# Designs tried in a protein design run: peptides against a protein of PDB entry 2ODG. Part 73

Target 1, 89 residues: chain A of PDB entry 2ODG
Amino acid sequence: MTTSQKHRDFVAEPMGEKPVGSLAGIGEVLGKKLEERGFDKAYVVLGQFLVLKKDEDLFREWLKDTCGANAKQSRDCFGCLREWCDAFL

## One batch from the design tools (peptide; made by RFdiffusion4, then SolubleMPNN)

Design b2_p23_5_s3 (from b2_p23_5, 8 letters changed)
Fold by OpenDDE base, seed 3:
Structure b2_p23_5_s3 (fold): chain B 89 residues (1-89), chain A 23 residues (1-23)
Amino acid sequence: as target 1 above (89 residues)
Amino acid sequence: TLEEEKKLIEEGVEKAKKLLEEE
């Protein structure tokens, strides 16, 4: 599978306090919904990813239920966080 | 720093846990 430039930009460096919208698969629409639910920073979504013990099915289902992410969006977001963790965690 | 990064991640974990409890 191919990755987006947005994915590559995110996994290339520490995330710090990057906004939730910087995550691959998370556009403006999904980002606003996540922020409304309290997930305003990428590191908070990473926190959820870790709480779910990096389980793909659990995380993608959570993302769908929380902000209405479709299959591609949730896959892109999961892959983005997984590869970031592989590099920095 | 990476230490500050790790601290933010820890805070993110705790915030995520709390948010799940509120829903």
Scores: peptide ipSAE 0.617, ipTM 0.912, DockQ to the pose 0.869
Fold by OpenDDE base, seed 5:
Order: structure tokens, then C-alpha cells, then sequence
Structure b2_p23_5_s3 (fold): chain B 89 residues (1-89), chain A 23 residues (1-23)
């Protein structure tokens, strides 16, 4: 699968306290919605990803329910976190 | 550092769990 530059930039280094909008698939609109729900940093979304045991269906459904992410956005975000974990965890 | 990163991840897990409990 072809990834975006945003994806590649995120998975290339530790995320630290990067904003949630740094995640692939999460733009300004989705980012604001996530922040409103308390997911203000990328590492908090990663936390949710890990709480859900890296389950793709559960995570993508959660993301959809939480911020209205569409299929591509949730897929991009999941893939971004999965590959980041593969590199750093 | 990577250790600091993993500490943030741990905090993220806990925060995520709490947020789920609040909803």
C-alpha cells in the first residue's frame, strides 16, 4: 500500500508530544474533534490503540464513533500507529 | 529519549482508559 508523506514523517521518529493532528488520516477537522473529546495528543490516541490491543476493527470503529473518521481516514490512522509501534515498541 | 517516550505512552494508555470511563 502506498503511504503519504505525513505517514512517513510520523513513523520515522518518536512522537513525543506531537499533536493529534500529526497522525496520518487526522486533519484539522478530525483533530479538533478528538481534542474536544480529550484526545489532545497523538500519544493519547496511541494509548487508545494499545488499550484496544491493536485491533484494527475496534480501533477504526472507535475512531469513526469518536470523531467521524471515514474509512480511509481511519485506515490511514491505524496504519500510521501500527507502523510506528513496529518501529519503536 | 526512548524511555521518556515510553513513559508518555504509558500516560497515554492511562488517559485513554480514563476517558473511556468518563463516557
Amino acid sequence: as target 1 above (89 residues)
Amino acid sequence: TLEEEKKLIEEGVEKAKKLLEEE
Scores: peptide ipSAE 0.617, ipTM 0.912, DockQ to the pose 0.883
Fold by OpenDDE base, seed 2:
Structure b2_p23_5_s3 (fold): chain B 89 residues (1-89), chain A 23 residues (1-23)
Amino acid sequence: as target 1 above (89 residues)
Amino acid sequence: TLEEEKKLIEEGVEKAKKLLEEE
């Protein structure tokens, strides 16, 4: 499987103040739901990713429970954060 | 408000912590 351009754009540079919607797999619908839960910035979701010790199954389950992400959306989001951390953390 | 935002984030963190405890 290949990554999206959205994924590549995110992992290519420091995260900064990028909105949660800039994460791969997070579209308008999921982004709004995450924002309503206080997760308006990508770095807040990164925080949850780190709390869960970068575990794929735990993070994808959390994302599903929090905003209703499906399997592809949670996979894309996880991969995006994993590769970003590999480059910058 | 800021307090409401903190509460929402805290709820998200607690959900994550519960997942860790279940492992």
Scores: peptide ipSAE 0.280, ipTM 0.793, DockQ to the pose 0.090
Fold by OpenDDE base, seed 1:
Parts: sequence; C-alpha cells; structure tokens
Structure b2_p23_5_s3 (fold): chain B 89 residues (1-89), chain A 23 residues (1-23)
Amino acid sequence: as target 1 above (89 residues)
Amino acid sequence: TLEEEKKLIEEGVEKAKKLLEEE
C-alpha cells in the first residue's frame, strides 16, 4: 500500500516530543480531540500502541472510539507507529 | 538522545495506562 509524505517524514527520525498531530492519519480535528483526552504528544499515542501490544484491531478500535477516526485515518496512524517501531525499537 | 527517547516512551506508556483507567 502507498504511504504519505507525512508518514515518511515521521518514520525517518526519532519522534522526541513531536505533537500528536505529526502522526500520519491525525489531522487538526482528530489531533485536538486526542489532546482533549490527554493524548497531546505522539509518544503518548505510542504508549497506548505498546500497552495494546501492537494489536491492530485493538488499537484502531481505540482510536475510533477516542477521537472518531475513520478506517483510513486509523490505518494510517497504526502503520505509522508500526513502521516507526520497526526502525527504532 | 537514545536515553531521552526511551524515557519519553516509558512516560508515554505510563500516561496511556492511567488515561485508560480513568476512562
């Protein structure tokens, strides 16, 4: 499957304290909803990804329930974190 | 640095766990 430039930019380097909106699939609308729920940094969403043991179905359902992400947005976000972990963890 | 990155990941895990328990 194809990836966005936003995805490629994120997986190319350590994430540090990048905002949650830097994740692929997370735009301004979803980002603000995640921030309101306490997920203000990309590393906090990574934390949730790891707590769910990198399970795609669990993570994508969580993202949908938490901020209203659609199927494409949750797929893009999951893929972004998976490939980042493959490169740096 | 690597240590700072790992520290943030640990903090992210702990924060995520707390947020799940509160919701």
Scores: peptide ipSAE 0.611, ipTM 0.911, DockQ to the pose 0.861

Design b2_p23_5_s4 (from b2_p23_5, 9 letters changed)
Fold by OpenDDE base, seed 5:
Structure b2_p23_5_s4 (fold): chain B 89 residues (1-89), chain A 23 residues (1-23)
Amino acid sequence: as target 1 above (89 residues)
Amino acid sequence: MLEEEKKLIEEGVKKAKELLEKE
């Protein structure tokens, strides 16, 4: 599968306190909605990803329910976090 | 990983759990 530059940029380095919008699949619209729900930083979404035991279906459904992410957006976000974890965890 | 990064991840997990419980 082809990834975006945004994905590659995110998985290339520690995320630190990057905003939630730095995650692949999370644009301005979804980012604002996530922030409204308290998920203001990428590491908080990573936290949720880990709480859900890296389960793709659970995470993608959560993301959809939380910010209205479509299938591509949730897939991109999940893949971004999965690959980041593979690199750093 | 960096200790600072580890701390943020732990905080992220904590916050995520709190948010799930709140909702």
Scores: peptide ipSAE 0.677, ipTM 0.922, DockQ to the pose 0.800
Fold by OpenDDE base, seed 2:
Structure b2_p23_5_s4 (fold): chain B 89 residues (1-89), chain A 23 residues (1-23)
Amino acid sequence: as target 1 above (89 residues)
Amino acid sequence: MLEEEKKLIEEGVKKAKELLEKE
């Protein structure tokens, strides 16, 4: 599978206080829903990813339940965070 | 890792735990 430019841009540098919408797979619609649930920054979603111990099934199910992400969106978001962690954690 | 980045990650974990408990 290939990655998007959005994915490559995110995993290339520390995330700092980037908005949740900077994550691959998270567009304007999903981003607003995540913000309404309190997940307003990418580092908060990373926090959830780590709380779930980087488990793909648990994280993707959570993302689906929280903002309605489809399979591709949740896969892209998970892969984005996984590769970021591989580079920086 | 930058100290500021480390602090943000810790805050993210804390906030995620809090939000998870509320739901």
Scores: peptide ipSAE 0.675, ipTM 0.922, DockQ to the pose 0.793
Fold by OpenDDE base, seed 3:
Structure b2_p23_5_s4 (fold): chain B 89 residues (1-89), chain A 23 residues (1-23)
Amino acid sequence: as target 1 above (89 residues)
Amino acid sequence: MLEEEKKLIEEGVKKAKELLEKE
């Protein structure tokens, strides 16, 4: 599967305190909704990803339910976190 | 892994768990 430059930029370095909107698949609209729900930083979404044991279906459904992410957005976000973990965790 | 990065990840897990409990 192909990835975006946004994905590649995110997985290339430690995430630190990057905003949630830095995640692939998460634009301004979804990012704002996530922030309103308390997921204001990328590391908090990573936290959720890990709490869900990196389960794709659970994470993507959660993302959909939490901010209204569509299939591509949730796929991109999941893949971004998965590959970041493979690189750093 | 940088210690500061590790700390943030742990905080993220903690916060995510707390938020899940509220829902």
Scores: peptide ipSAE 0.674, ipTM 0.921, DockQ to the pose 0.793
Fold by OpenDDE base, seed 1:
Structure b2_p23_5_s4 (fold): chain B 89 residues (1-89), chain A 23 residues (1-23)
Amino acid sequence: as target 1 above (89 residues)
Amino acid sequence: MLEEEKKLIEEGVKKAKELLEKE
C-alpha cells in the first residue's frame, strides 16, 4: 500500500504536542469533531490506540463512531499510529 | 525516547481512559 506525505511527515519524528489534525486521515472536519470530544492532540488519540491494545478493528470502529471517519480515513489514521509506534515506542 | 515524549504518552492514555468513562 502507498502512504501520503502527511503520513511520512508524522512517522518521521516524535509527535510531541502536535494537534490531532496532524494524523494521517484526519482532516479539518474530523479534527474539529475529535477536538469537541476531547481528543485535541495526537498523543491523546495515541492514548486511545494503546488503550485498545493496538487492535485495528476496535480502533477503526471507535474512530468511526467518534468522528464519522470513513474506511480510508480510519485506515490511514491507524496505519499512521502503528508505524509511529514501530519507530519510537 | 525523550522523557517529555514518554510523559505525553502517559497523559494521553490517562485522558483517553477518562473520556471513555464519560461516554
Scores: peptide ipSAE 0.674, ipTM 0.921, DockQ to the pose 0.789

Design b2_p23_6_s1 (from b2_p23_6, 13 letters changed)
Fold by OpenDDE base, seed 1:
Structure b2_p23_6_s1 (fold): chain B 89 residues (1-89), chain A 23 residues (1-23)
Amino acid sequence: as target 1 above (89 residues)
Amino acid sequence: SEREELRKKAEEYEAEQLAKKKA
C-alpha cells in the first residue's frame, strides 16, 4: 500500500512542536476531539503510543475509542508514528 | 494480563492530559 504526502512529510523530520493534526489519518474533526482531551501536540500522542509499547491493536483501539477514528484513520496514524520512531528513536 | 495493565496505564496517561487541558 502507498502512503500519503502528509505521512511522508511527518516521517521526514523531527516532530518538534507539530500539532496533533499533522499526524497522518488525523484531520480537522479528529484533531479537535483529541485536542479537547489534552492531545494538542503530535508528541503527546507519541507518548500514548509509547505507553502502549507500540502495540498496533491497543493503539488503534484507543484512538477509535478516544476520537472515533475509523480503521483507515487509525492505520494511517499508527503507521505514521511507527515509521517516525524507526527513523528517530 | 499485560494487555490489561497497558490499558490501565494508557487510561492514566489520558486522564493526566485531560487534567492539564482543564487546568
Scores: peptide ipSAE 0.780, ipTM 0.953, DockQ to the pose 0.939
Fold by OpenDDE base, seed 5:
Structure b2_p23_6_s1 (fold): chain B 89 residues (1-89), chain A 23 residues (1-23)
Amino acid sequence: as target 1 above (89 residues)
Amino acid sequence: SEREELRKKAEEYEAEQLAKKKA
């Protein structure tokens, strides 16, 4: 329902070269883990989101398995990408 | 199933990103 300012900031503009840590739900800890796997930019995670055809369950499961995201973090990240895509894709 | 195929594609995408980082 309610979103964070971080979410609102992300969905408000093209993501460009924003780091992976700009995604809602992705803090320093998760961001570092994602970067270690080659997901250094938000658009690389967007790529995975699109590979999974925007499926929420699959994406959130992947995020959990890849960087240890909890339910809230994965939900926030998914919602962030979904709303960004609705606005710009 | 479609779900299984999507998971497989996701794993391939991950592997590609990791390979790029290590290159």
Scores: peptide ipSAE 0.781, ipTM 0.953, DockQ to the pose 0.940
Fold by OpenDDE base, seed 2:
Structure b2_p23_6_s1 (fold): chain B 89 residues (1-89), chain A 23 residues (1-23)
Amino acid sequence: as target 1 above (89 residues)
Amino acid sequence: SEREELRKKAEEYEAEQLAKKKA
């Protein structure tokens, strides 16, 4: 498996105030839908990731239901947060 | 179950974020 440059850019440093769209797998369309639900920052999605105890199935299902993410988008987003946590949490 | 409890907590978290946006 290979990662995108977007993924590598995200996991390389503390996320700070990065917008939700900075997450791998989250483009403009998905990002706007997440923002409409109050998930405007990447760290808010990180919060949901942690609430779900980093469970991949639960998180990816939530992401699909919340913004319509497909399998690749949800996998990329999950992997992005997982690797960020491994490095910085 | 544990999974059901996690889903409930996730729903609550989501509701809180939506409420913050609408406030």
Scores: peptide ipSAE 0.779, ipTM 0.953, DockQ to the pose 0.941
Fold by OpenDDE base, seed 3:
Structure b2_p23_6_s1 (fold): chain B 89 residues (1-89), chain A 23 residues (1-23)
Amino acid sequence: as target 1 above (89 residues)
Amino acid sequence: SEREELRKKAEEYEAEQLAKKKA
């Protein structure tokens, strides 16, 4: 399995003020749902990722329950945050 | 369990973000 260009673009640099939609696996539909819940920036989702102690099952379950992410979308989003943290934390 | 406690903390964090948006 290979990564998307969107994933590579995200993990390559500090996330700063990037919108939630910049996360791999998060398109316009999921992004809008996350924004409605107060997750407007990628770093807010990073916060949840860290609250869950980077646990993949817990994070992917949360993402599914929060915005309706499917298995691929939640996997892509988790992988995006994991690799970003490996590079910058 | 630890897992249940993490879920509770995640729910609290989410509630805080929603509250910030609505404020």
Scores: peptide ipSAE 0.781, ipTM 0.953, DockQ to the pose 0.944

Design b2_p23_6_s2 (from b2_p23_6, 10 letters changed)
Fold by OpenDDE base, seed 1:
Structure b2_p23_6_s2 (fold): chain B 89 residues (1-89), chain A 23 residues (1-23)
Amino acid sequence: as target 1 above (89 residues)
Amino acid sequence: SEREKLREELKKYTEEQLKKKEE
């Protein structure tokens, strides 16, 4: 499948202190909900992704339960973190 | 299910720890 420019921008460099909203699939609505739950930085969501052992179903279900992400949003976010990890982890 | 239990346990644990840091 094709990726967004947002995805490409995120996976191209170390994420550092990037906000959670910089993740592909995470717009303003989902970003605000994640921030309210303590996931204000992209690396915090990365942490959850890693704790779940990079399992797609577990992560996407978690994201749905946490911020109401739909199938596309959770898929985009998962793919973004997976490819970032492939490059930098 | 076991999958649901794992998901909920990890979710709750993480959120609880984050709340502690914010307080």
Scores: peptide ipSAE 0.068, ipTM 0.638, DockQ to the pose 0.433
Fold by OpenDDE base, seed 2:
Structure b2_p23_6_s2 (fold): chain B 89 residues (1-89), chain A 23 residues (1-23)
Amino acid sequence: as target 1 above (89 residues)
Amino acid sequence: SEREKLREELKKYTEEQLKKKEE
């Protein structure tokens, strides 16, 4: 499978204070919903990803339950965080 | 506070899901 430019941009550098919407798979709609739940920065979602021990099923289910992400959106977001962690964690 | 309630809810969710995976 190919990745998006958004994915490549995110995994290429430390995430710092990037907004949650910088994550692959997280557009304006999902971003707003995540922000409403207190997940305003990408690193907050990273925190949840790590708390769930990087488990794909658990994280994607959490993302769906939290902001209504569909299968592709949750897959893209998971892959984005996994590859970022492989590079920087 | 609302923030504390949210954190507790998230914690419970995570703990429950991890338990399911361990079973």
Scores: peptide ipSAE 0.033, ipTM 0.590, DockQ to the pose 0.052
Fold by OpenDDE base, seed 5:
Structure b2_p23_6_s2 (fold): chain B 89 residues (1-89), chain A 23 residues (1-23)
Amino acid sequence: as target 1 above (89 residues)
Amino acid sequence: SEREKLREELKKYTEEQLKKKEE
């Protein structure tokens, strides 16, 4: 498996106020849907990731149910947050 | 399943709280 440049850009630095769309796997379509649900910043999705105790199945299923993410999108987003946490949390 | 119940509860709670803060 390989990561995207978007993934590498995200995990390389503190998250700050980055928009939700900066997460790997979250494009404009999914980003807009997440924003409509109140998840406008990447750190809000990080919060959900953490309250789910970093569980891959729970998070990916939540993401699918919340914004319609497919398997690859949810995998990319999960991996992005996991690796960011490994570096900065 | 218990896993599904937890997933739904956390989803609903989070969304409800976010909506309250945005109002």
Scores: peptide ipSAE 0.067, ipTM 0.639, DockQ to the pose 0.434
Fold by OpenDDE base, seed 3:
Structure b2_p23_6_s2 (fold): chain B 89 residues (1-89), chain A 23 residues (1-23)
Amino acid sequence: as target 1 above (89 residues)
Amino acid sequence: SEREKLREELKKYTEEQLKKKEE
């Protein structure tokens, strides 16, 4: 599968204080829902990703349950965080 | 399942902590 420019932009540099909406797969709708639950920064979602030991199934199911992400959105978000971690963690 | 229990516990814990911080 090909990646989006949004994915490439995110994995190219340290995420710092980037908003949660900067994650691939997280658009306006999902971003607002995540922010309402306290996940306002990308690094907060990264924290959840790491607590779940980078497990794809656990993370994607969590994302679905938390903000209603569909299969593609959760896949894109997971891939974004995995590749970011491969580069910077 | 044990997997679902883990997800629910982590979700609940995280959201509770975040709510406390926002208050």
Scores: peptide ipSAE 0.067, ipTM 0.634, DockQ to the pose 0.417

Design b2_p23_6_s3 (from b2_p23_6, 9 letters changed)
Fold by OpenDDE base, seed 2:
Structure b2_p23_6_s3 (fold): chain B 89 residues (1-89), chain A 23 residues (1-23)
Amino acid sequence: as target 1 above (89 residues)
Amino acid sequence: SEREELRKKAEEYTKEALEKKKE
């Protein structure tokens, strides 16, 4: 599968204080919904990703339930976090 | 299932943490 520039930009460096909207698959709409739930920073979503033990199904389901992400959006977000962790965790 | 329990615990953990932060 090909990745977006947004994905590449995210996985290339420490995420620091990047907003949740910096995650691949998370646009303005999903980002706002996540922020309303307290997931305003990418690292908060990373936290959820990690407590779910990096399980793809669990994370993608969570993302769907939390902000209404579709299959592609949840896949992109998961892949973004997975590859970031592979590089920096 | 174990997966379901993990999912539930994770959500509760995050929920509780966020609630505490709001307080």
Scores: peptide ipSAE 0.109, ipTM 0.669, DockQ to the pose 0.609
Fold by OpenDDE base, seed 3:
Structure b2_p23_6_s3 (fold): chain B 89 residues (1-89), chain A 23 residues (1-23)
Amino acid sequence: as target 1 above (89 residues)
Amino acid sequence: SEREELRKKAEEYTKEALEKKKE
């Protein structure tokens, strides 16, 4: 399937201090909700992704429960982190 | 289940760390 430019931009380089909103699937609405919960940087969400042992179902469920992400948003975010880890972790 | 326990434990660790940071 075709990925978004946002996805490609994120997985192309180390994430550094990129804000949580830089993650594919995380727009303004979800980004603000995540920031309010303390997930202000993409690497904080990466941390949760790793603690969940990169399990897709667990992560997507967590994202839904934490910020209200729908199926597409959680899929895009998971795919973004998975591919980033494949390249840099 | 083991899966459910992992999810809950992960969330608690993250929440605790974030709350401490806010203090």
Scores: peptide ipSAE 0.099, ipTM 0.661, DockQ to the pose 0.598; fails the geometry check
Fold by OpenDDE base, seed 5:
Structure b2_p23_6_s3 (fold): chain B 89 residues (1-89), chain A 23 residues (1-23)
Amino acid sequence: as target 1 above (89 residues)
Amino acid sequence: SEREELRKKAEEYTKEALEKKKE
């Protein structure tokens, strides 16, 4: 699979204070749901990704359960965080 | 299982942190 421009934009630089909606796979709908759960910044989701030890299945399941992400959305989000970590962590 | 325990623990940490933020 190819990545989106949104993915490339996110993994290209430190995430800083970027909103949760800046993550690949997280659109307005999922973003709002995540924000309602306290995940207003991308780095909060990164935190969850890390405490799950970067496990794809665990993270994608969590994302699905937390905001209703479908398979593509969770895959895109996971890939986004994985590659960001590869570059900056 | 180990994975289930990890997931549960992670969720608990997240929930606790979020609740503390509200205080």
Scores: peptide ipSAE 0.109, ipTM 0.670, DockQ to the pose 0.622
Fold by OpenDDE base, seed 4:
Structure b2_p23_6_s3 (fold): chain B 89 residues (1-89), chain A 23 residues (1-23)
Amino acid sequence: as target 1 above (89 residues)
Amino acid sequence: SEREELRKKAEEYTKEALEKKKE
């Protein structure tokens, strides 16, 4: 499947202090819910991704349970973090 | 399962860390 420009923009550089909403698959609605749970920066979600040992099923389930992400949103977000890690971790 | 245990631990650690940060 093709990636979005949002995905490409995120994986192209160190994420630094980028907000959680900069992650592919995370729009305004999901971003606000994540921020309410303390996940205000993309690197906080990266942290959860890493403690789950980069497991796709575990991460996507967590994202769904935490902010209500649907299948496409969780897939996009997972892919975004996976490819970022491949480049920079 | 082992995977479920990992998820629970991850969520607990995250929750604990975030709660402490709020204090």
Scores: peptide ipSAE 0.104, ipTM 0.669, DockQ to the pose 0.613

Design b2_p23_6_s4 (from b2_p23_6, 11 letters changed)
Fold by OpenDDE base, seed 2:
Structure b2_p23_6_s4 (fold): chain B 89 residues (1-89), chain A 23 residues (1-23)
Amino acid sequence: as target 1 above (89 residues)
Amino acid sequence: SEREELRKKLKEYTEEQKKKKEE
């Protein structure tokens, strides 16, 4: 599967203070929902990803339940965090 | 199970973040 430019931009550098909306699969709609629930920075979502020990099914389930992400959105977001961790963690 | 424990932890952290946003 090919990745988006948004994915490539995110995994290419340290996460820093990037907003949650910078994650692949997280558009304006999902980003606003996550921000309203206290997940305003990408590193907060990374925290949940790590607490779940990088389990894909659990993370994608959580993302769906928290902001209504569909299958593609949750897959893109998971892949983005997985590859970022492979590079920087 | 470990999987159920992880789901529980995630639920708790999610609620904490919601509370922080409301503050």
Scores: peptide ipSAE 0.222, ipTM 0.772, DockQ to the pose 0.803
Fold by OpenDDE base, seed 4:
Structure b2_p23_6_s4 (fold): chain B 89 residues (1-89), chain A 23 residues (1-23)
Amino acid sequence: as target 1 above (89 residues)
Amino acid sequence: SEREELRKKLKEYTEEQKKKKEE
């Protein structure tokens, strides 16, 4: 399975203040829903990812329940955060 | 179980972020 350019752009550098929509799998629709729930920055979602001890099933379930992400979107988002952590954490 | 505890933390974290947004 290949990654998107959006994924590669995100994992290539510190995320800093990047908006939640910068995460792979998170488009404008999902991004706005996450922002409405208080997840406005990518690092807030990273925090959730880390609280869950990087558990894929729990994270993807949460993302689905929180913003309606489908299987591909949640997989892409998880992979994005996983690989970012591998590089910078 | 630990998994159930993580789900609880997930819920609490989510609600906390909602409150911060609403405030």
Scores: peptide ipSAE 0.220, ipTM 0.770, DockQ to the pose 0.868
Fold by OpenDDE base, seed 1:
Structure b2_p23_6_s4 (fold): chain B 89 residues (1-89), chain A 23 residues (1-23)
Amino acid sequence: as target 1 above (89 residues)
Amino acid sequence: SEREELRKKLKEYTEEQKKKKEE
């Protein structure tokens, strides 16, 4: 399975203060919804990802419930965080 | 179960972030 350039750009470096919209699978619509819920930075979503012990099903369910992410969007976001953690955590 | 505990943490974390945004 191929990844997007957005995914590759995110996993290539420390995320620092990158906005939530920099995560793969998180476009403008989902990004705005996440920001409205207090998830304005990518590292806040990372926090949720880690609290859930990197469980894919739980994370993707949460993302769907929180911002309405579809299956592809949640999968892309999960994969983005998983690979970032593999590289930098 | 562990899964239920994680869902609980999920809920608490999400609610906390919502509150912070409203402040």
Scores: peptide ipSAE 0.225, ipTM 0.774, DockQ to the pose 0.871
Fold by OpenDDE base, seed 5:
Structure b2_p23_6_s4 (fold): chain B 89 residues (1-89), chain A 23 residues (1-23)
Amino acid sequence: as target 1 above (89 residues)
Amino acid sequence: SEREELRKKLKEYTEEQKKKKEE
């Protein structure tokens, strides 16, 4: 599978205060929904990812339930966080 | 199971965060 430039941009550097919409798979629609639910920063979603001990199924289910992410979007987001953690955690 | 508990806790936490944001 190939990754997007958005994915590569995110995993290449520290997360800092990047908005949730910077995550691969999180576009305008999902980003707004996440922000409306209090998940405005990428690091907040990272927190959920880590609390779930990086479990793909649980994370993707949570993302779907929280903002309506489809399979592709949740997969992209999971992969983005996984690779970021591999590099920086 | 631990997995089920985590799933439940995150669901509850998410709802709580939603309420806080809406306030």
Scores: peptide ipSAE 0.209, ipTM 0.766, DockQ to the pose 0.631

